Peptides against a protein of PDB entry 3MAZ. Designs and how they scored, part 89

Target 1, 99 residues: chain A of PDB entry 3MAZ
Amino acid sequence: VLNPMPACFYTVSRKEATEMLQKNPSLGNMILRPGSDSRNYSITIRQEIDIPRIKHYKVMSVGQNYTIELEKPVTLPNLFSVIDYFVKETRGNLRPFIC
Target 2, 99 residues: chain A of PDB entry 3MAZ as posed
Amino acid sequence: VLNPMPACFYTVSRKEATEMLQKNPSLGNMILRPGSDSRNYSITIRQEIDIPRIKHYKVMSVGQNYTIELEKPVTLPNLFSVIDYFVKETRGNLRPFIA

## One batch from the design tools (peptide; made by RFdiffusion4, then SolubleMPNN)

Design b2_p26_1_s1
Fold by OpenDDE base, seed 1:
Structure b2_p26_1_s1 (fold): chain B 99 residues (1-99), chain A 26 residues (1-26)
Amino acid sequence: as target 1 above (99 residues)
Amino acid sequence: EEEEEEEEKERKEELLELFERWKDTL
């Protein structure tokens, strides 16, 4: 039995995620995707405050939790919390990409 | 692969700045 994944999770590459966000910005601006390593992930965002900017962040699996690789790392209990963190901390600027 | 990792290291430092700016603009 597999646990559910966030709706914005897609088995796509870094390049594909970038293209998805650029092509359909109205569907959201944040994608969760597989990282280079099996149990790790990456978050790709298309931030558009002044001009469109693509950024990528590593989400590392550590034990039963996940750590967002930032200057000041943030550890959360699950991937849903990771998505929530990005949405909440940007006060809705970032929204999960939903096809 | 290694190039991608280096770029992500740079981007992670900018996220904090983006969050701070977004919070301040509201």
Scores: peptide ipSAE 0.071, ipTM 0.609, DockQ to the pose 0.037; fails the geometry check
Fold by OpenDDE base, seed 5:
Structure b2_p26_1_s1 (fold): chain B 99 residues (1-99), chain A 26 residues (1-26)
Amino acid sequence: as target 1 above (99 residues)
Amino acid sequence: EEEEEEEEKERKEELLELFERWKDTL
């Protein structure tokens, strides 16, 4: 039913994800987690440049692909590609949280 | 119980903005 998940995927809530990123920022700043709906996910990121900032992005399952809910939606073939997209678009600023 | 709020729709430019602010601190 489910293929292997990215290493930064954790079955945690929005609040738990935030706490994980705050507690160990050296382990990464991006988490993939379950969404409220079946087969949907959310990406939580934490940045600490000037002040701590948390943002959440929806990743919707559409057919066999996944769409990142942005102003201009981005559709990718799998969740690994979704993580890669966030890393590449930020030129390495975002890194998957690996404990 | 932990309350879950709906995620807001984000702009692609916001990812670049975060990168640029980080880059400027180097």
Scores: peptide ipSAE 0.080, ipTM 0.645, DockQ to the pose 0.035
Fold by OpenDDE base, seed 4:
Structure b2_p26_1_s1 (fold): chain B 99 residues (1-99), chain A 26 residues (1-26)
Amino acid sequence: as target 1 above (99 residues)
Amino acid sequence: EEEEEEEEKERKEELLELFERWKDTL
């Protein structure tokens, strides 16, 4: 049983997430989805600064926290904080996909 | 699909750096 999840969490594949973001860019540009492992997740983003660009980031469950797999990993206490990190770090450029 | 998911790996770039680099392409 899952605890409450961020509104931009969808049980979709990498491909499906990409299609969702491409189909309705006005609804947001960031999706949280299940990762390859049961307790891990992935973030899919669609940036449209010059041309559309899709990127994926691993969010690893580590103990009771979550680590965003960047060059310098960022560890946060919950998935809401993970979403908040992406929003704040990009100064609002990334917005949760809400349909 | 599962094969595609396993290709996802740690990024060697910080999120903000990546964002700023994209802006610089304009």
Scores: peptide ipSAE 0.084, ipTM 0.639, DockQ to the pose 0.034
Fold by OpenDDE base, seed 2:
Structure b2_p26_1_s1 (fold): chain B 99 residues (1-99), chain A 26 residues (1-26)
Amino acid sequence: as target 1 above (99 residues)
Amino acid sequence: EEEEEEEEKERKEELLELFERWKDTL
């Protein structure tokens, strides 16, 4: 049985996620999507501080947890926590894309 | 065939600095 996924999860490619964020920035700026291989995911974000910037972060399934592949990796117990981490660490700058 | 994705490995401090700058611009 698959547990529910975060609301900002979409079965889209990197390119599709980028286009979604570009087309409807008012709906949010963060998407969770399938990664390059099974059981891994990616986070795509779009920031508009000085200029629009799109970045992609790998979220690796490691045992029962998930690791955000930053220079200093962050390990969390589930994908909901991953989304929460991005929201919290950016003090609300990042918001899940909801359409 | 679709090209394999390369995800970014950002430094946490770089992310935080970016967001702090964002707050300052508002």
Scores: peptide ipSAE 0.073, ipTM 0.642, DockQ to the pose 0.035

Design b2_p26_1_s2
Fold by OpenDDE base, seed 3:
Parts: structure tokens; C-alpha cells; sequence
Structure b2_p26_1_s2 (fold): chain B 99 residues (1-99), chain A 26 residues (1-26)
């Protein structure tokens, strides 16, 4: 039995995630998706402050936690916290994609 | 007005700075 996943989690590829965000920007601009390795994930965002920009961030499963692979790595207890981190850090600019 | 525009501009600049600090890691 799988543990609950954030609503913005989709079993899609990097390309599909990008297309989803581009097609329906009103539904959100952040997607959590499977990574290349088991229990690892990736975050795809599409921000359009000045111009549309697509970025991808690796989320590594480390022990019982998850680490967002940034220049200054951020370790959080679960994937929900990972999503929350991106929302809070951007003061709401990033919103989970819900369709 | 202009005050609001300046504040919005500042917010955008700060946010862009944040995003730039987040290097693509995949």
C-alpha cells in the first residue's frame, strides 16, 4: 500500500509535466513527478514573472526524509513539506498544479 | 498607482533573484 501523495503528483515525464503546465497555467505552476531512481522525485515549475521559465529540481529520498537538491540543499520530512516549501519560499507564486 | 507599481516591481525582482538561486538540478 502506497502512502498518500501530494495532489500535484503525477506519474508523468519531464516533457509531459512541461506541457501540462503550459496548457493550463491557471491550474497551477508546480508538478511533482517520479524521478529516474526508485523513491526519488523531481519538481517541475513554470514561472512567468517576466518571461516563461521551466525549471526542474531533484528531490532525493534520504532515509526517512527528502532532500531538495539545490545549491543549499533543503531536507524535509515528507513530500507534502517539499511542496509547502516551494509555496512558502515564493510567497505563493508557486502553486501546486491541480487538475 | 506608481507606489503600487514600484512595490510590485520590487517583489518581482526579489522573486526572480530567488529563482535564479535555485539551480536546475536535473
Amino acid sequence: as target 1 above (99 residues)
Amino acid sequence: KEEEEEEEKKKKEELLKLFESWKDTE
Scores: peptide ipSAE 0.557, ipTM 0.848, DockQ to the pose 0.833
Fold by OpenDDE base, seed 4:
Structure b2_p26_1_s2 (fold): chain B 99 residues (1-99), chain A 26 residues (1-26)
Amino acid sequence: as target 1 above (99 residues)
Amino acid sequence: KEEEEEEEKKKKEELLKLFESWKDTE
């Protein structure tokens, strides 16, 4: 049982997420997916400023919050905020994949 | 036009730097 999830959340693997983003770039370039066997998640992005690049980031469930695993970790209250963070930080370059 | 080109180039470079700073953690 899961509470409402961001629209770009899909129960897909790293590989499948990559394929989704590559096949339909017009639908967005960011996917939230389940992490390994845990209460964590992962963000997969496909930016193509110069050339297409796929990257993955861990989103760890910490207490009632979530921490994006970056060199300078970012802790946010919910997954919606996590998605918003990526959108805002990139000034809209990253957009949630919606299909 | 040139000013706009420079601004766009700068934005692109800044964004690239941001992405580079986000090391793949998975």
Scores: peptide ipSAE 0.570, ipTM 0.854, DockQ to the pose 0.887
Fold by OpenDDE base, seed 1:
Structure b2_p26_1_s2 (fold): chain B 99 residues (1-99), chain A 26 residues (1-26)
Amino acid sequence: as target 1 above (99 residues)
Amino acid sequence: KEEEEEEEKKKKEELLKLFESWKDTE
C-alpha cells in the first residue's frame, strides 16, 4: 500500500505508458510509473511541439527526497513536486495524464 | 498579430531547447 500518489501515477510498464499517451493525447502527456526498484519511479512524457517524441526519465528515491535524473539532476521533496516541476518548467506544456 | 506570432515561435523554440536539454536517462 502506497501513500497518496499523484493523479498521473499508474502501475504500468514503459510500453504500456507509451501506448496510453499515444492513444489518448487529449488526456495529458505525462505519467508517473514504477521504476525497476520499488522505491524508484520513472516519468514518461510525450511532447509534440514539433513531432511526437516519447522520453523517459528516472526519478530516484534518495533519503526522504526524490531526484529527477536529468543532465543537471533536480532534487525535490515529494512526487507531487516532481510532477509540478515538469508542469511549471514547461509552462503548462506537460500535463499529467488523467483517465 | 505579427508580434504575437513571433512571440509564439520564440516560446516554441525555447521549449524545444528545454526538452533537448532533458536527456533520456532510462
Scores: peptide ipSAE 0.555, ipTM 0.847, DockQ to the pose 0.893
Fold by OpenDDE base, seed 5:
Structure b2_p26_1_s2 (fold): chain B 99 residues (1-99), chain A 26 residues (1-26)
Amino acid sequence: as target 1 above (99 residues)
Amino acid sequence: KEEEEEEEKKKKEELLKLFESWKDTE
């Protein structure tokens, strides 16, 4: 049983996430998916400011928090905050994929 | 209108820089 997860969370692989974003870009451009380990996750984004680009970021479980693996790591209290971070930092350019 | 267009262009450039700073870590 999983606790409430962000709406853009899908139990999909890296490949499937990429395909989802490419197939229906109008539904959003950011997906949260399971990572390689039990409490770790990954964020897949498809930005298309100039040309479409797919990127993946690790979201590591650290204690009761989560750390987004970026050049300057960002630690947040929950996965909802992780999604919010990406939305806010990009001023809305990144939007959770909702199908 | 010209000023608005320039501002939008600037915002896109800044956003691109942001994305580039986010290195693919997976």
Scores: peptide ipSAE 0.570, ipTM 0.854, DockQ to the pose 0.893

Design b2_p26_1_s3
Fold by OpenDDE base, seed 2:
Structure b2_p26_1_s3 (fold): chain B 99 residues (1-99), chain A 26 residues (1-26)
Amino acid sequence: as target 1 above (99 residues)
Amino acid sequence: DEEEEEEEKRRKKELLELFERMKDTE
């Protein structure tokens, strides 16, 4: 059984995600997408604090949790928490892409 | 408002530093 996915989840490639964020920045700047392996995901963001910057982060399924592959990995219980982490950590700068 | 501008600049700087630490892994 596949649990509900965050609203910003889209079955798109890295390239497509980048294009989506660039095309409609007003809809948000963060997308959750399938990773290269099953049960793994990736987060693509487009921040433009100074200049537009695209970043990609690996979200690994580890046991019953998910680990965001950062310099200092962060483990969370579900994908909703993963999205929340990015929103919270950036104090709202990152917002889920909703179309 | 100069104070407001400086606060905004400080916020942007902090965010930039945060994103610099959040190096992409993919």
Scores: peptide ipSAE 0.310, ipTM 0.765, DockQ to the pose 0.855
Fold by OpenDDE base, seed 4:
Structure b2_p26_1_s3 (fold): chain B 99 residues (1-99), chain A 26 residues (1-26)
Amino acid sequence: as target 1 above (99 residues)
Amino acid sequence: DEEEEEEEKRRKKELLELFERMKDTE
């Protein structure tokens, strides 16, 4: 049983997430998806500052929190905060994909 | 105008640099 998830969460693969973002860029450019193991997740983004670029980030479940696997890891209390982090850090450039 | 153009270029540059620091981890 899953607790409420962010609106941009989809049970899709890495490949499918990429295709979704490429096919409908007007709907957003960030997707949260299941990770490869257990209660972990991944973030797929399609940034388009100059040219389209796809990137993926691991979101690891650590205790009751989540850690975004960046060079300087960021730990947050829930997945909603994870999405918020990406939106705020990029000053709104990244937006959750809503279809 | 030129002022707006330069500001836009600066903003894009800053974002690109940010994304470069956010290395692809998967």
Scores: peptide ipSAE 0.312, ipTM 0.764, DockQ to the pose 0.908
Fold by OpenDDE base, seed 5:
Structure b2_p26_1_s3 (fold): chain B 99 residues (1-99), chain A 26 residues (1-26)
Amino acid sequence: as target 1 above (99 residues)
Amino acid sequence: DEEEEEEEKRRKKELLELFERMKDTE
């Protein structure tokens, strides 16, 4: 049993996440999902500032923290902070997918 | 309002630039 996870966490594949975001964009544009390795995750986003774009980011478990694999990696204490980071940095452009 | 439109364009530009820095790693 997993500890409390962000509301936008779904046990889905990259493909399924993409489909979810494309099918119901009004519900949000960011999904947290299991990564390929234990304790690792991935973030899938669907931005549409100009045209729809799907991107994926690795969230690597490092000790008790998590590192978002960006051009300049960002390390945060938990997955909730990871979600918060994406929301904050994009000034609300990215919103957790809630269904 | 033209001023509002220009501000929106500016905001979108800034966001695009931000996302460009957020390179897709997967």
Scores: peptide ipSAE 0.310, ipTM 0.763, DockQ to the pose 0.885
Fold by OpenDDE base, seed 1:
Structure b2_p26_1_s3 (fold): chain B 99 residues (1-99), chain A 26 residues (1-26)
Amino acid sequence: as target 1 above (99 residues)
Amino acid sequence: DEEEEEEEKRRKKELLELFERMKDTE
């Protein structure tokens, strides 16, 4: 049984996620995708504050929670909260990519 | 106005600094 995933989750590669965000920036600038290991994920973002920049972040499954690998790691209870964190932390600058 | 534009500029700078701290870890 697969629990519901965030709307911005896509089974795409790092490269494909980058292309998606670059081709349709109006649809959002943040994608959640599978990581290289099971139960791990990655976040790909395209920030466009000054110039377009692509960044990737690891989301590691830790027990029943998820840890975003940042300078100061953030642990959250589910993937929806992970997406919410990126939205709120950037005051809405980051928005989930909805295709 | 000028004050609003300066606030926007400051917000952008703040976000840029935030993203710099949110370094690419993959």
Scores: peptide ipSAE 0.309, ipTM 0.764, DockQ to the pose 0.864

Design b2_p26_1_s4
Fold by OpenDDE base, seed 5:
Structure b2_p26_1_s4 (fold): chain B 99 residues (1-99), chain A 26 residues (1-26)
Amino acid sequence: as target 1 above (99 residues)
Amino acid sequence: EEEEEEERKRELEELRELFERWKDTE
């Protein structure tokens, strides 16, 4: 049992997340999933600006915060903020996958 | 409306560039 998690969090593998996003694109294009260990996570997205592309980003637990492994690492206080960051930075293009 | 269309195109291009910078890390 985990503390409250974002609605787009699913205990799925990278492969499963990819399949979910590809099969039901209307439900969203961003999934949060378990990472290499219990305190790390990964974000899987499916963007369709030109052609469909799947990408994965690490979200590392650092102290009591989380750092998104991007060109310029972004540190946020919780996973909800991590999801919010992706939504805001893409001005709504990325939307949490809800099923 | 032409200006609005150009604005949308600019926003789309910015988004394209953003995703290009966001390389896979996992």
Scores: peptide ipSAE 0.576, ipTM 0.862, DockQ to the pose 0.903
Fold by OpenDDE base, seed 1:
Structure b2_p26_1_s4 (fold): chain B 99 residues (1-99), chain A 26 residues (1-26)
Amino acid sequence: as target 1 above (99 residues)
Amino acid sequence: EEEEEEERKRELEELRELFERWKDTE
């Protein structure tokens, strides 16, 4: 495994991430995975507010920080903060997938 | 008890709105 990475980081594709979350929803509903570029990442979530819904968000490496591509971009100092952001903003609804 | 239910409903609605705003970016 690489240098310190969030526990919910997995070297999986977009499709694999979706399948992981769908197969074991009790283990969490959010994963961090490699993006199109070696220094970029993507967040895949599976929300179940009404019906199961999968969504993906880009996490771009900008300088020494990371920017979550949302309507209003959010820049954070590290990937751990990125995960924390999603957890906090959803008041715990999103939980890192721990396999 | 009923007040808690109303609060939960509000929180759920806020969460729903949040997810709706968070459109796929990939």
Scores: peptide ipSAE 0.568, ipTM 0.859, DockQ to the pose 0.912
Fold by OpenDDE base, seed 4:
Structure b2_p26_1_s4 (fold): chain B 99 residues (1-99), chain A 26 residues (1-26)
Amino acid sequence: as target 1 above (99 residues)
Amino acid sequence: EEEEEEERKRELEELRELFERWKDTE
């Protein structure tokens, strides 16, 4: 059994995450999912500022922290903080997908 | 009213720039 995970974490593929966000945009626009064969993760978002756009970001497990692979890498202590980062940076535009 | 409109526009612009900077890494 995994330790507590963010509510928007789903064991889905990139494709499935994309479909989830597209089918039910009212439930949120951000999903955390497993990375490839390791203790890494990925964030999939569906922004809709102008037109719908799907984007994916790598969240690498580094030591006891996690680093979001952005232009300027952001290192955070846990996955909850990772989700919080995306919510805060976008001033609430990004919201965890809850179904 | 005008101030609110301008503020909203600024916020959206900042958000656009943010997302543009956040290029896909996967």
Scores: peptide ipSAE 0.574, ipTM 0.860, DockQ to the pose 0.910
Fold by OpenDDE base, seed 3:
Formats: sequence, C-alpha cells, structure tokens
Structure b2_p26_1_s4 (fold): chain B 99 residues (1-99), chain A 26 residues (1-26)
Amino acid sequence: as target 1 above (99 residues)
Amino acid sequence: EEEEEEERKRELEELRELFERWKDTE
C-alpha cells in the first residue's frame, strides 16, 4: 500500500546494497533502501573520486516530510526530493542505481 | 579548454569537500 517510490528504491539490506553498487557501477551509485523502522530509510552511495568509498545515510520520516541525517540535517517533502537532493548537490556525480 | 580543465578541477575539489562533510550516519 506504499505510494510510488523512487526508481532507485530496493528492498535490500545494507550489505546487499553495497554489493549491487560494486558489481554494476555503470548502472548508478546511489540506492534508497528500508531502514530499521517502518517509515525510515537509508541511502547507500558508492563514491569514486579518488578511491572507492561506501557511505550510508539515514533518512528519517518526520511528520509529512523526510530529514536526511547529514552534518546539517536537510528536510524535504518526499523521497523523490531526497534523491534529487543528492543528485543536485553533487552536480550529477551521484546517480540513482537503475537496473 | 584550459579554463574548462581548471573548472573541472575546482568542481572535483568542491565535491571532495562535500563528501568529507557528509559523515556516515547509519
């Protein structure tokens, strides 16, 4: 009964997300996945500026919005905006993983 | 082309700084 989700959303674990990104880097480097709680999520990215690095960020459901747990928390209206934020802030370096 | 190259370098540096600030939170 979930509303439409971003194309890079996969019901995978932290480990599985890491493996997906490492196996097919050409398909993207960012995955949205379920968090430990029902309405919370996590973003897994694979940056490769100098050396490959895997990072994970919490996306907390707060009221009608979502907050990305970063150095300076960012609150957005929906998950599509969350994905867009990562893409825009990195000027396209981060791309949603689409298979 | 030289200006574009320097611009690319600056862009990468900004990206490095951005990722450095984005500490792992999970």
Scores: peptide ipSAE 0.573, ipTM 0.861, DockQ to the pose 0.847

Design b2_p26_2_s1 (from b2_p26_2, 12 letters changed)
Fold by OpenDDE base, seed 4:
Structure b2_p26_2_s1 (fold): chain B 99 residues (1-99), chain A 26 residues (1-26)
Amino acid sequence: as target 1 above (99 residues)
Amino acid sequence: MLGELALDESSSLKEKGEALEEIRNG
């Protein structure tokens, strides 16, 4: 049983997520997708500052929380908070991909 | 190290994006 997911969640692979972001950059630049296993997830982003750049972040399910795998890890209570974190910390540079 | 980084034509493994620095340092 799964709770509602963020609007930018898609059951797609890393490759598919990359293609989605590349084909329709005006719809957003951030996708949440299933991770490699279990209850884990990944975030794929496409920033276009000087040139297009794709990056992937691991979001690990730890207990009832989620940890973004960074040099300094960030733990949040739910996936909505994870998306919100990426939006707020980049001051709106990252926006959920809504197709 | 940061997330599921992989080297490809669209990826920059070593670059520190300006907009993401606050995330990385958070």
Scores: peptide ipSAE 0.027, ipTM 0.551, DockQ to the pose 0.130
Fold by OpenDDE base, seed 1:
Structure b2_p26_2_s1 (fold): chain B 99 residues (1-99), chain A 26 residues (1-26)
Amino acid sequence: as target 1 above (99 residues)
Amino acid sequence: MLGELALDESSSLKEKGEALEEIRNG
């Protein structure tokens, strides 16, 4: 079975995503969700390095690709790659929220 | 290197961007 969207994608609001991550931190700390605009998305993360911190990042649809809005933007071919990027760059600190 | 993340919003006490590399190394 292959899903067209990453497993950590949920059709939830920013608030709902935050609540999900807070309620079940053992299930992961990263959610992909619809953005404010049509084909854009947002990544919500919850890290507990020192204290719990919730942050939200833009993932912009650019043609058939996606750009993570970083100081140095990163463009990737699909949303799976976007999730992979967050995981790899944090050496596993960020993990997809699987519920 | 990644550089700093561009936040669309922060629900944490610290409303400031953070680099993924800082997360990795912090």
Scores: peptide ipSAE 0.030, ipTM 0.554, DockQ to the pose 0.199; fails the geometry check
Fold by OpenDDE base, seed 3:
Structure b2_p26_2_s1 (fold): chain B 99 residues (1-99), chain A 26 residues (1-26)
Amino acid sequence: as target 1 above (99 residues)
Amino acid sequence: MLGELALDESSSLKEKGEALEEIRNG
């Protein structure tokens, strides 16, 4: 039995995620992907404020929760909450990439 | 061309609040 994953989760590399966001910016600007370690993840975003910029964030599995590696770390109960956090904190500027 | 600002995961982060405000407000 598998737990559901956020719609913007894709089993892609950092490079592939970057390319996805670059090729289809109208589909969203945020991707959740596998991290270097089995239970860790990464968030890749493409921001177009002045010029297109790609940034990557670590999402570390800590017990049954997840911690976003920010200067002031944020711990959330699940990956859906992680995505919601990025959307909410940016007032919708970041949107999950949906193919 | 796109600017890839982070060499490593989270390497381009500033303070949480500033980083997200920058994204939100441009």
Scores: peptide ipSAE 0.032, ipTM 0.560, DockQ to the pose 0.529; fails the geometry check
Fold by OpenDDE base, seed 5:
Structure b2_p26_2_s1 (fold): chain B 99 residues (1-99), chain A 26 residues (1-26)
Amino acid sequence: as target 1 above (99 residues)
Amino acid sequence: MLGELALDESSSLKEKGEALEEIRNG
């Protein structure tokens, strides 16, 4: 049985993710995508405060968990928790991109 | 606030003159 992926997961490149977020900002501003390594992922975000800014973060598979590569790394049990972390920490500023 | 982190994947495309609120910054 296959485990579901977060709704904002897309099999797209870094460039494609950026374009998706820029093209349809009303659909959300956060995408989860495959990393360079099959076991790793990346998060692409487009935050809009005064002006939009694109950022990319590594989500590394570590054992059975996932670590968000930050100055102070955050380790979470699954990818759903990773998405939830980004949403909660930004008080909803970041929302999963749903198309 | 989220950090800039690694040079390869963990990076950003910024526009000068703007400071953004981020998740964690130590």
Scores: peptide ipSAE 0.026, ipTM 0.541, DockQ to the pose 0.158; fails the geometry check

Design b2_p26_2_s2 (from b2_p26_2, 9 letters changed)
Fold by OpenDDE base, seed 5:
Structure b2_p26_2_s2 (fold): chain B 99 residues (1-99), chain A 26 residues (1-26)
Amino acid sequence: as target 1 above (99 residues)
Amino acid sequence: MKGVLELDESSSLKEKGEALNEIRDN
């Protein structure tokens, strides 16, 4: 059974995701997109804490879970939880990009 | 703490990114 994807998931490249976030910052600042390998994903964010900064994170499919590649990796059960983690850890600063 | 940034499809430049606890607002 295949579950639906988070609302901020778009089949776009790193470059396209960056452009989307830059052009419409009011729609959100976080995009989930396909990674370079099948079954893996990437998160692109645009934060404006001091100056606008674009950053990318790898979300690796590991077994039936997903691991965000950070110095201290975080493993979560599904992509919805991954998005939730980014939102909560930034205390709402990051919000899913919704077109 | 640092994370691993994905390599851009239009460049060969790669770098380590900040962990979420380093980029969140206080």
Scores: peptide ipSAE 0.031, ipTM 0.569, DockQ to the pose 0.186; fails the geometry check
Fold by OpenDDE base, seed 4:
Structure b2_p26_2_s2 (fold): chain B 99 residues (1-99), chain A 26 residues (1-26)
Amino acid sequence: as target 1 above (99 residues)
Amino acid sequence: MKGVLELDESSSLKEKGEALNEIRDN
């Protein structure tokens, strides 16, 4: 069974994701995209607090869960939870890019 | 609107993302 993907998921490269976020900041500032392996992903964000900053995070498929590659790794049950984590941890500063 | 995948950071040998606590709205 194939489950639906988060609304901010796009089959784009790192470069394309960066361009999308820069061109339409009002649509959101976070994109989920494919990784090198079939079950791995990456998160690209664009925060505009003092100056615009682009950052990328690796999301690895581990068993039936997903682990965000951070200094202190965070493991979550699905990609929707991964997106939710980024939103909550930034108190809403990060919002999924909806195009 | 979705583009075509070319190369992702997982295989680009580029730097990994910073810790999430560095981007928290504190």
Scores: peptide ipSAE 0.033, ipTM 0.567, DockQ to the pose 0.181
Fold by OpenDDE base, seed 3:
Structure b2_p26_2_s2 (fold): chain B 99 residues (1-99), chain A 26 residues (1-26)
Amino acid sequence: as target 1 above (99 residues)
Amino acid sequence: MKGVLELDESSSLKEKGEALNEIRDN
């Protein structure tokens, strides 16, 4: 039995994710999407602090956990925790894109 | 509604990942 995916998960490309975030910034600024292979994912964000900036993060499946590829990698037990990490670490600046 | 679109390239050349504490609001 598979667990549900986070609400901000969409089966979209990098380009499509960027367009979604640009078109409706009021709906959120963070999207989880499929990665280069079946078990990996990517996070696309659009932050608007000084100017709008699109950034991407690689989320690698490692065993039964997920590792966010950062300068100091962060390993979490599930994708919900990954999303939560992005929200909490930015003190709510990042919010999952919900449409 | 939840959008489902065509998937082409998901992860390719991307910027170096930044630490989240660099982009958090204070």
Scores: peptide ipSAE 0.041, ipTM 0.579, DockQ to the pose 0.176; fails the geometry check
Fold by OpenDDE base, seed 2:
Structure b2_p26_2_s2 (fold): chain B 99 residues (1-99), chain A 26 residues (1-26)
Amino acid sequence: as target 1 above (99 residues)
Amino acid sequence: MKGVLELDESSSLKEKGEALNEIRDN
């Protein structure tokens, strides 16, 4: 039995994720999606601080944890924690895309 | 309901993550 995934997880491509965020910005600005291989994921965000900016991050499965590929990597115990990290680190600016 | 779409090859060809302090609210 599979554990539940974060509500902002969608089986979509990078392009589709970008379009989803652009079409419905009121629903959130962060999407978790599958990586192209193995058990890794990607996060696509759309922030509108000065102008709309799309950015992508790798979330690598490492053992039973997940590491966000940043200049200074951050390792967390599960995908829910990964989403929470993005929300808290941006002081709520990033919100999971829920539709 | 969540849509199920095919992933394109660009899924793994993404920019390296930047430090979140660069994009967080000040």
Scores: peptide ipSAE 0.033, ipTM 0.558, DockQ to the pose 0.175

